# Peptides against a protein of PDB entry 4BOS, part 13

Target 1, 163 residues: chain A of PDB entry 4BOS
Amino acid sequence: PVLTRTVVPADNSCLFTSVYYVVEGGVLNPACAPEMRRLIAQIVASDPDFYSEAILGKTNQEYCDWIKRDDTWGGAIEISILSKFYQCEICVVDTQTVRIDRFGEDAGYTKRVLLIYDGIHYDPLQRNFPDPDTPPLTIFSSNDDIVLVQALELADEARRRRQ
Target 2, 163 residues: chain A of PDB entry 4BOS as posed
Amino acid sequence: PVLTRTVVPADNSALFTSVYYVVEGGVLNPACAPEMRRLIAQIVASDPDFYSEAILGKTNQEYCDWIKRDDTWGGAIEISILSKFYQCEICVVDTQTVRIDRFGEDAGYTKRVLLIYDGIHYDPLQRNFPDPDTPPLTIFSSNDDIVLVQALELADEARRRRQ

## One batch from the design tools (peptide; made by RFdiffusion4, then SolubleMPNN)

Design b1_p28_8_s3
Fold by OpenDDE base, seed 2:
Structure b1_p28_8_s3 (fold): chain B 163 residues (1-163), chain A 28 residues (1-28)
Amino acid sequence: as target 1 above (163 residues)
Amino acid sequence: SLEERRREAAKRARERQAAAAAAAAALA
């Protein structure tokens, strides 16, 4: 088995498209962003005590309006929200630093998904199998540290290609 | 509800990933 990336459109919604891909088990849906944005807004609106201005950097309502815009980018806050919603670790390997940020690592989730990030764009990662008829694995055990090593290898290769 | 949406998403994911998970387990 090998870990590979699926290139999603390089737009303002690449994070949402990438997360959707991995948490849905390998579904590339370029039209998923509006729904993902609405999902995040619904989550945030449902718990204004937790999702405070201190956490969001703006009022709860302002954030909800902002994230639902078609032209706003997702980042660490959105990853944290989605990690909590889907009850899985979201591990982001950065190709600039060759390091992994693990979101939800202290929540005791049994599953993890992986994204690769270059400072601007997010792509999902997947494990492919020798049998081409077997679909790729996008949801891994949170105990699978080998996949993290493989992600770092991918990031290192990507970094070298840019040098 | 959010909980329903989460459960539905998890169900879809499990169903779609069943073959992949089995393959991964077999190769582990």
Scores: peptide ipSAE 0.673, ipTM 0.941, DockQ to the pose 0.018
Fold by OpenDDE base, seed 5:
Structure b1_p28_8_s3 (fold): chain B 163 residues (1-163), chain A 28 residues (1-28)
Amino acid sequence: as target 1 above (163 residues)
Amino acid sequence: SLEERRREAAKRARERQAAAAAAAAALA
């Protein structure tokens, strides 16, 4: 099995497209961003005590309005929100530092998904199998540390290509 | 509701990933 990168459009919604891809089991939907933005806003609005200004950097309502804009970029806060909603660890491998940032690692989730990040763009990762008729795996066991090694290898290769 | 949405998403994911999960288990 080989861990590979699925290149999604380089737009302001690449994070949402990438997360949607992996949590839905390998569904590339370029039109999912508005729905994902609304989902995040709904989650945040549903728990103003937890999603406070201290956490969001702005008021709950201001954040909801902001994230629903079609031109705002998602980041760590949105990843954390989505990790909690989907009840899975989201691992982001950075090609600039060759490091993995694990979101939700302390929650005890049994599943993990992987993204690759180059400093400005997110893409989803998947495991392909020898049989071309077998769908790729995007949701891994949280005990599968081999997939993390494979992700680091991809990041290291990407870094070397830039040096 | 959010809970229903999460449950439905999880169901879809399990169904879509069934073959992949089986393949992964076979190679484990």
Scores: peptide ipSAE 0.669, ipTM 0.939, DockQ to the pose 0.017
Fold by OpenDDE base, seed 3:
Structure b1_p28_8_s3 (fold): chain B 163 residues (1-163), chain A 28 residues (1-28)
Amino acid sequence: as target 1 above (163 residues)
Amino acid sequence: SLEERRREAAKRARERQAAAAAAAAALA
């Protein structure tokens, strides 16, 4: 099996599209962004004590209004929120550094999903199988260290190709 | 509710990934 990248649109919502793809089991839906933004806002609004200004860098309400805009980019905070909601690690392999940033790593989740990040754009990663009729795997065991090695290899190749 | 949305998403994911997960286990 080979780990591969699914290129999603290079828009302001690439993170949300990418996360949706992997947590839904390989569903590419570029139109999912508004709902994903609303989901994050709902999560944040539901727990203002935890999602404090110290964490968000702005008030809870300001953040909710901000993230629901169609032109704001998601990052580490949103990844952390989504990791907690979906109860899985979100591992981001960075092509600039060829390193993996793990979100939710201390939560004891049994599953992980993977994204690839070039400093600007996020794409989802998937494992393909020899049988073309078998859907790709996007949700991995948190004990699967091989997938992390494969992600690093993919990132290294992407770096060399300026992908 | 958020809990319902979480459960629904998890259910969809398990159903969609069933064949992929089985294939991965078979090749492991």
Scores: peptide ipSAE 0.670, ipTM 0.940, DockQ to the pose 0.018
Fold by OpenDDE base, seed 1:
Structure b1_p28_8_s3 (fold): chain B 163 residues (1-163), chain A 28 residues (1-28)
Amino acid sequence: as target 1 above (163 residues)
Amino acid sequence: SLEERRREAAKRARERQAAAAAAAAALA
């Protein structure tokens, strides 16, 4: 089985589209971003003690208003929030550095999902099987180190293509 | 509620990924 990339639209919501894809088990939903943004805002608003200005970089209310805009970009904060909500590690392989950033790795989650990031754009990763009728695997064991190696290989190849 | 949404998402994911997980286990 090979790890592959599903290219999602290169817009301000690529992170949300990518996360939705992997946590839902391989569902590409180009219209999921508004609901994902509202979900994050609801999570943040529900726990102002934890989601403080120190974490958010702005007040709880300001962040909620900001993230619900249709043109704001998600990043590390949103990945951390979604990791906690979905109770899974979110592993992001960076094609510029060929390194993996793990979110939620210290929480004891049994599952992980993978994204690939090029510095501006996020795409989801999936494991494809030889049988075309078998759906791709998007949710992996948090003990599966092989998938991380495969992700690094994808990132390295992507970097070589860009150079 | 948030917890209900999480549980529903997890259920959908398990159901959708069942065949993929079985295939992965068979090839392991």
Scores: peptide ipSAE 0.676, ipTM 0.942, DockQ to the pose 0.017

Design b1_p28_8_s4
Fold by OpenDDE base, seed 4:
Structure b1_p28_8_s4 (fold): chain B 163 residues (1-163), chain A 28 residues (1-28)
Amino acid sequence: as target 1 above (163 residues)
Amino acid sequence: SLEERRAAFRAAARAAQAAAAAAAAAAA
């Protein structure tokens, strides 16, 4: 059992592709981006009181139009929204700092998924098993601290490769 | 609806992960 990275296309939608991958159990579909962007916009539009200008940095409508563009990047706000939507922690291991940012950790979710971030690009993580006929896991228990250690190891190795 | 989409995604995820769980225990 080893945690591995699946490299998704380095386009403006790598976050959405990566999240889709892990929440669908390991399905790589770069064409999911428009749907994922619209999903986020729909969530934001559904609760303008919560998703205020103070949170979004722009009006609710302006944000919805902005996030649906094919050339805008997702970030912490979008990860938080997706965590809430899928009812799981989204743990992002940063290869620049070798730290894990946990989104949704205070919500009491029982599941977590993992992404790796290098400062400009997101990729999904999965656990592979020795048996080649056993599909990899992308959804883990929120109590599985071993997977977080493995993610940090991946990030540390990635950082060393850039030096 | 958003609820239907969420349910569909979760169902698909469970199906995919169940196959792995049935074949091998989730270990480190």
Scores: peptide ipSAE 0.121, ipTM 0.694, DockQ to the pose 0.018
Fold by OpenDDE base, seed 1:
Structure b1_p28_8_s4 (fold): chain B 163 residues (1-163), chain A 28 residues (1-28)
Amino acid sequence: as target 1 above (163 residues)
Amino acid sequence: SLEERRAAFRAAARAAQAAAAAAAAAAA
């Protein structure tokens, strides 16, 4: 098995497209962004006490309006929210530093998904199998440390190629 | 609903892991 990268469009919604891809088991849907943005806004709006200005960097209402725009980028806050919503770890390997940021690591989730990040763009990661009839895997056990090693190797190669 | 979306994800995750485990066993 080999861990590979699926390149999604380099638009303002690459994070949402990437998350959707991995949590749906490998479904590429660049049109998912508006719904994903709305989902995040709904979650934030539902708990203004937890999603405070201190966490959001802006008022709850301002954030909800902001994240629903089609030209705003997702980041750590959105990943944390999506991790909590989907009840899985979201592991982001950074090609610039060759390190993995694990979101939801303290929540006791049994599943994890992986993204690759270059400082600007997010892409999803998947495990391909030698058998062409076996579909790629995007949802892994939170105990699968091999996939994290493979992600680091992939990121290191990307850094060397400046990709 | 939000809960339905979460439930769908969990179901998909279980199915995916089961399929991967079966494939790995067949490849061994």
Scores: peptide ipSAE 0.067, ipTM 0.619, DockQ to the pose 0.017
Fold by OpenDDE base, seed 3:
Structure b1_p28_8_s4 (fold): chain B 163 residues (1-163), chain A 28 residues (1-28)
Amino acid sequence: as target 1 above (163 residues)
Amino acid sequence: SLEERRAAFRAAARAAQAAAAAAAAAAA
C-alpha cells in the first residue's frame, strides 16, 4: 500500500474540502465549505465559555461572523473543532518542516485522518492498495504508525520537489 | 462512531443550508 495526496482546489476552503474528503472515506465535494463553515460557527456559538477570546483571538460572535464568510481561511482552530466533532485525530503533515502536527492526540480517539499542508494549502491523504478492487482508505487506526511514516516520506518528497 | 458523526453532520449541514437561504432571502 502507498500513501498519496488528492489535490483539491486551491481556494480559501481547501481545509474544509480536505477534511470532508477524509472523514467521508474519499468523497471530493468542493461545495461542502459553506455548510461546514456554518456548522463550525454553530459549534463555537454553542459553547462560548470554552471557545473564548483567548482561543479564538476575537470574540465568540466575531469569530462566528468571520468563519461564515466566503473568503476566510481555515486553520488550527477549525481543525481542532472538527477533530472533536468527528471524534478522530487529525494529523497534519507539514511539507515545510517535514513534521506532523496532531490534533486530538490526547482525547483517546481510536481513528485518525491525515492532511498535507504546505504553509498555505491543505490536501487530503489516502492509502491506495495494489489490488485495484480494494478502495482507498482515508480513516486509519490511531495505532497505525506506518501511515505516519508514510506521511513524513510523502512530505519530504514534496519538499524536495518544491511542491 | 464516525458513521454516526457523518450522519449528524449531513443532517446539520442541511439545516444550516436552509437557515442560510432564509437569511439571504430576508436580507434581500
Scores: peptide ipSAE 0.070, ipTM 0.565, DockQ to the pose 0.036
Fold by OpenDDE base, seed 5:
Structure b1_p28_8_s4 (fold): chain B 163 residues (1-163), chain A 28 residues (1-28)
Amino acid sequence: as target 1 above (163 residues)
Amino acid sequence: SLEERRAAFRAAARAAQAAAAAAAAAAA
């Protein structure tokens, strides 16, 4: 099996599209962003004690208004929220540093999903199988270290080619 | 399970979409 990258649109919502792709088992839906932004805002608004200004960098209400805009980029805080919501690790391999940033790693989740990030754009990763009748896998065991190695290999190749 | 979370997300997304549509209708 090989780990491959699915290129999603290079818009302001690539993080949301990528996360949706991996948690839904490989469903590409660029139209998911408004609904996912709303979901994140709902989660944040529901727990102002946890999602404080200290964590958000702005008031709870300001963040909710900000994240629902169609021109704001998702980042670490949104990944953390989505990791908690889906109760899975979200592993982001960075092509600039060839490092993996793991979100939810201390929560004891049994599943993980993988994204690739170049400092601006997010794409989802999937494992393809030799059997064409076997659909790609996007959700992995948190014990699967091979997939992390494969992700690092992809990132290293991307860095060398400036992909 | 993650499958249950997926289902929950789909339900939440539908609800969010409905709420957005209602808000848009009210603002129109």
Scores: peptide ipSAE 0.087, ipTM 0.578, DockQ to the pose 0.035

## One batch from the design tools (peptide; made by RFdiffusion4, then SolubleMPNN)

Design b1_p29_6_s4
Fold by OpenDDE base, seed 2:
Structure b1_p29_6_s4 (fold): chain B 163 residues (1-163), chain A 29 residues (1-29)
Amino acid sequence: as target 1 above (163 residues)
Amino acid sequence: AAAAAAAAARIAARAAAADAALAALLAAE
């Protein structure tokens, strides 16, 4: 089995497209962003005590309006929210630092998904199999350390290609 | 809340299928 990258459009919604891809089992839908943005806004609006200005960097309402715009970028807070929503770890391997940031690590989730990040763009990762009739996997055990090693290898290779 | 539960259930179902497929593949290798 080989871990590979699926390149999604380099638009301001690449995080949402990438998360949608991995949690839906490998479905590429660049049009998913508006709904996912609305989902995040709904979650944030539902708990203003937790999603405070201190956490959001802006008021709850301002954040909700901001995240629903089609020209704003998702980041760590959105990943954290999506991790909680889907009840899985979201692991982001950074090609600039060759490190993995794990979101939801302390929540006790049994499953994880993986993204690759270069500082300005997110792509989803998938495990491919030699048998073409066996579909790629995008959801892994939270105890699967091999997939994390493979993600780091991909990040290191990506870094070398850019330098 | 219901949407979150449904999403989590879909993740769990896909993960279970993936685990089974991986196990079958490894057993056949």
Scores: peptide ipSAE 0.178, ipTM 0.712, DockQ to the pose 0.021
Fold by OpenDDE base, seed 4:
Structure b1_p29_6_s4 (fold): chain B 163 residues (1-163), chain A 29 residues (1-29)
Amino acid sequence: as target 1 above (163 residues)
Amino acid sequence: AAAAAAAAARIAARAAAADAALAALLAAE
């Protein structure tokens, strides 16, 4: 089994496209971003006490309006929210640092998905199998540390290509 | 407050559906 990267469009919504891809079992849908943005805004609006200005860096309403714009970027806050929504770890391997940020790691989730990040773009990761009749995996056990090692290998290779 | 409670309920329902979808995907793979 080999972990591979699926390149999604660089259209300011790559985080949402990438998360959608992995949680839907490998469905590439660049048009998913408006709904994903709305989902995040809805979650934030649903708990204004938790999602305070201190957490968001802006008022709850201002954040909701901002995240629904088609030209604003998702980041750590959005990943944390999506982790909670899908009840899974979201593991982001960074090609600049060759490190993995694990979102939701303290929540006791039994599942994880993986993204690769280069500082300006997110892509989804999937595990391919030699048997062409076996579909790729995008959802893994939270105990599968092999997939994290494979993600680090991909990040290290990407880093070497840039240098 | 009422709007937030309603939104929370909708999110909870959607989250449950997402959990079921993820479970189904895992079983199908």
Scores: peptide ipSAE 0.031, ipTM 0.596, DockQ to the pose 0.021
Fold by OpenDDE base, seed 5:
Structure b1_p29_6_s4 (fold): chain B 163 residues (1-163), chain A 29 residues (1-29)
Amino acid sequence: as target 1 above (163 residues)
Amino acid sequence: AAAAAAAAARIAARAAAADAALAALLAAE
């Protein structure tokens, strides 16, 4: 089994596309972003005590209006929200640092998904099997450390390509 | 506080539904 990267469009919604891909078991839908942006805005708006200006860097309302724009990028806040929403860890391997940031790691989730990030663009990761008739997996056990090692290997290779 | 609790409950319910969907997906994979 090999962990591989599926390249999604390099648009301002690559995070949403990538998350959608992994949590839906490998469905590539670049048109998913508007709905996911609205979902995030709804969650943020529903809990202004938690999603405070201190957390958001702007007022709750300003953030909601901002994230719903089709030309704004998602990041750590959105990943955290999506982790909670989907009840899974979202592990982001960074090709610039060759490190994994784990979102939701303290929540006790039994599942994890993986993204690869280069500082600008997000792509989803999947596990492929030698048997071509066996479909790839995008959702893993939160105890699967092998997949994290494989993700680091992918990131290291990507870094070497850029250097 | 009550409003916040209600909001949290809605999020939790949605998350639980998503968790169930992911579990079903895992079982099918």
Scores: peptide ipSAE 0.033, ipTM 0.539, DockQ to the pose 0.019
Fold by OpenDDE base, seed 1:
Structure b1_p29_6_s4 (fold): chain B 163 residues (1-163), chain A 29 residues (1-29)
Amino acid sequence: as target 1 above (163 residues)
Amino acid sequence: AAAAAAAAARIAARAAAADAALAALLAAE
């Protein structure tokens, strides 16, 4: 089995498209972003004590207005929220540093999904099998360390290509 | 307050749907 990258549109909503892809088992839906943005805003608005200005870098209301815009990018805060929402780890491999950031790692989730990040753009990762009748997997065991190694290998190769 | 409660309920429902989707995908593995 080989871990591969699926390139999603390079728009301001690539994080949302990528997360949707992996949590839905490989469904590319570039129209998912508005609803996911609204969902995040609703979650943030629902818990202003937790999602404080100190956490958000702006007021709760300002963040909610900002994230609902179609031209604003998602990042660590949104990944953390989506991890909690989908009840899975979201592992992001960074091609610039060849590091993996694990979101939700201490929550006891049994499953994880993987994204690849280049400092600007997010793409989803999937495991392909030699048997064409076996569909690719986008959801992995949180104990699957092999997939993390494979993600690091992909990131390292991507970094080498840019150098 | 009522809007917040309604929002929380919708979020909970969506979270449950997401959990079910993940479970379905797991079953297909």
Scores: peptide ipSAE 0.033, ipTM 0.594, DockQ to the pose 0.022

Design b1_p29_7_s2 (from b1_p29_7, 9 letters changed)
Fold by OpenDDE base, seed 3:
Structure b1_p29_7_s2 (fold): chain B 163 residues (1-163), chain A 29 residues (1-29)
Amino acid sequence: as target 1 above (163 residues)
Amino acid sequence: AAAAAAAARQAALEAAAAAKAAALLAARA
């Protein structure tokens, strides 16, 4: 089995497309972004005490309006929210630093998904199997640390290729 | 209260996640 990258469109919504891909078991749907943005806004709006201005860097309402724009990038806040919503750890391997940022690692989730990030763009990661009839895996056990090692190797290779 | 609202939100999120998982399992069966 080999961990590989599926390149999603380099649009403002690559984070959402990538998360959707991995949590849906490998479904590429670039049109998912508007609904995911709305979902995040709904969650943020529903809990202004937790999602305070101190956390958001702007008022709750301003954030909700901002994240629903098609031209705004998702980041750590959105990943944290999506981790909680999908009840899984989201691991982001950074090609610039060759480091994994783990979101939801303290929540006790049994599953993890993986993204690769180059500083401006997110892509989903999947495990391919030698048997062509066996579909790729995008949802891993939170105990599967081999996949994290493979992600670091993939990121290091990408860094050497300036990706 | 804020605590009750937070608990309700968390329960809703968990229910949504559980429903999604069930749907995925059903689709694969």
Scores: peptide ipSAE 0.020, ipTM 0.583, DockQ to the pose 0.019
Fold by OpenDDE base, seed 4:
Structure b1_p29_7_s2 (fold): chain B 163 residues (1-163), chain A 29 residues (1-29)
Amino acid sequence: as target 1 above (163 residues)
Amino acid sequence: AAAAAAAARQAALEAAAAAKAAALLAARA
């Protein structure tokens, strides 16, 4: 498909690197993770009533300390927060199930970005164009459902290849 | 009550966004 995967480092911060890539229009910066982890912690700390132990699985303070470690993994909580922060829908296509988890789908955002997930690793997705002088697109309209179909196709191919 | 909580979270997110933007601009100066 026209939608392609950019492989980011398989470190513990692949989610943050992938999100940064798509929301910044295709900038690969593996060094972005510490700042993004701190951003998450700041947002969580700002609302201890909502970000309770029931939501976090640990106390607010414990979570903030935990997420700022360089060896801890981001997940649904972090994606939800980043969706709200960047004011965009974050769509994660899973290669194991060939399904899309949509974060921020009910928020009325006009923008959509896409990640691909294989159960242990996140990568960003981008749309390439035939003209080499036209940069890849990483931020789509929230009305662009074609890109979701392309993401599912990409995930299905990855599943067949056990990726 | 739910609306108030949502508004508070949104305000926090906006404040965080402003702080991040300011930090990035300062780093580029």
Scores: peptide ipSAE 0.031, ipTM 0.609, DockQ to the pose 0.020
Fold by OpenDDE base, seed 1:
Structure b1_p29_7_s2 (fold): chain B 163 residues (1-163), chain A 29 residues (1-29)
Amino acid sequence: as target 1 above (163 residues)
Amino acid sequence: AAAAAAAARQAALEAAAAAKAAALLAARA
């Protein structure tokens, strides 16, 4: 089994497309972004005390308007929310630092998904199997630390290639 | 206040999940 990267469109919604891909078991749907943006805005709007200006960098309302734009990028805040929504740990391996940022790691989720990030763009990761008839795996056990090692190796190689 | 906020977030998440499930079922019907 080999961990591989599926390149999603380098549009403003690559994070959402990537998350959707892994949590849906390997379904590429670039049209998912508008709904996911609205979902995040709804969650943020529901709790202005927690999602404060200090957290958002802008007022709650300004953030909601901002994230619903089709030309704005998601980041750590959105990943945190999506982790909670999908009830899974989201692990982001950064090619620039060759480190993994884990979202939802303390929530006790039994599942984890993996993304690769180069400082600008997000892509989903999947495990391919030798048998071509066996579909790739995108949802891993939260106890599967081997996949984290494989992600680091993949990120290190990407860094060397400046990807 | 923190407990109330947590409950509100959970309710929002559950409502959103229910809406997604309903949409998925509608698409398959």
Scores: peptide ipSAE 0.034, ipTM 0.611, DockQ to the pose 0.020
Fold by OpenDDE base, seed 2:
Structure b1_p29_7_s2 (fold): chain B 163 residues (1-163), chain A 29 residues (1-29)
Amino acid sequence: as target 1 above (163 residues)
Amino acid sequence: AAAAAAAARQAALEAAAAAKAAALLAARA
């Protein structure tokens, strides 16, 4: 089995498209972003004490309006929220640093999904199997350390290709 | 109030995530 990336559109919603892809088992839907943006806004609005200006960098209401725009980008806050919503670790391998940032690591989730990030763009990762009748896997055990090693190798290769 | 709000948020997250739990637990390998 080989870990590979699926290139999603290089638009402002690549994070949402990538997360949707992996948590839905490999469904590419570039039109998923508006719903996911609304979902995040509703979650943030539900707890203004936790999602404070200190956390958001803007007021709770300003953030909710901002994230629902079609031209704003998701980041660590959105990944954290989506990790909680989908009840899985979200592991982001960064090709610039060749490091993995793990979201939801200490939440006790049994599953993890993986994204690859180059500083501006997110893509989803999947495991391809030699059996053509076996569909690619996007949801892994949270105990699967092999997939993390494979992600690091993939990121290192990507870094070398760009440099 | 903050603790209560956090608990309510967590409950809502867990309830909303229930529909996606089956997909996350599915074995496809």
Scores: peptide ipSAE 0.030, ipTM 0.614, DockQ to the pose 0.021

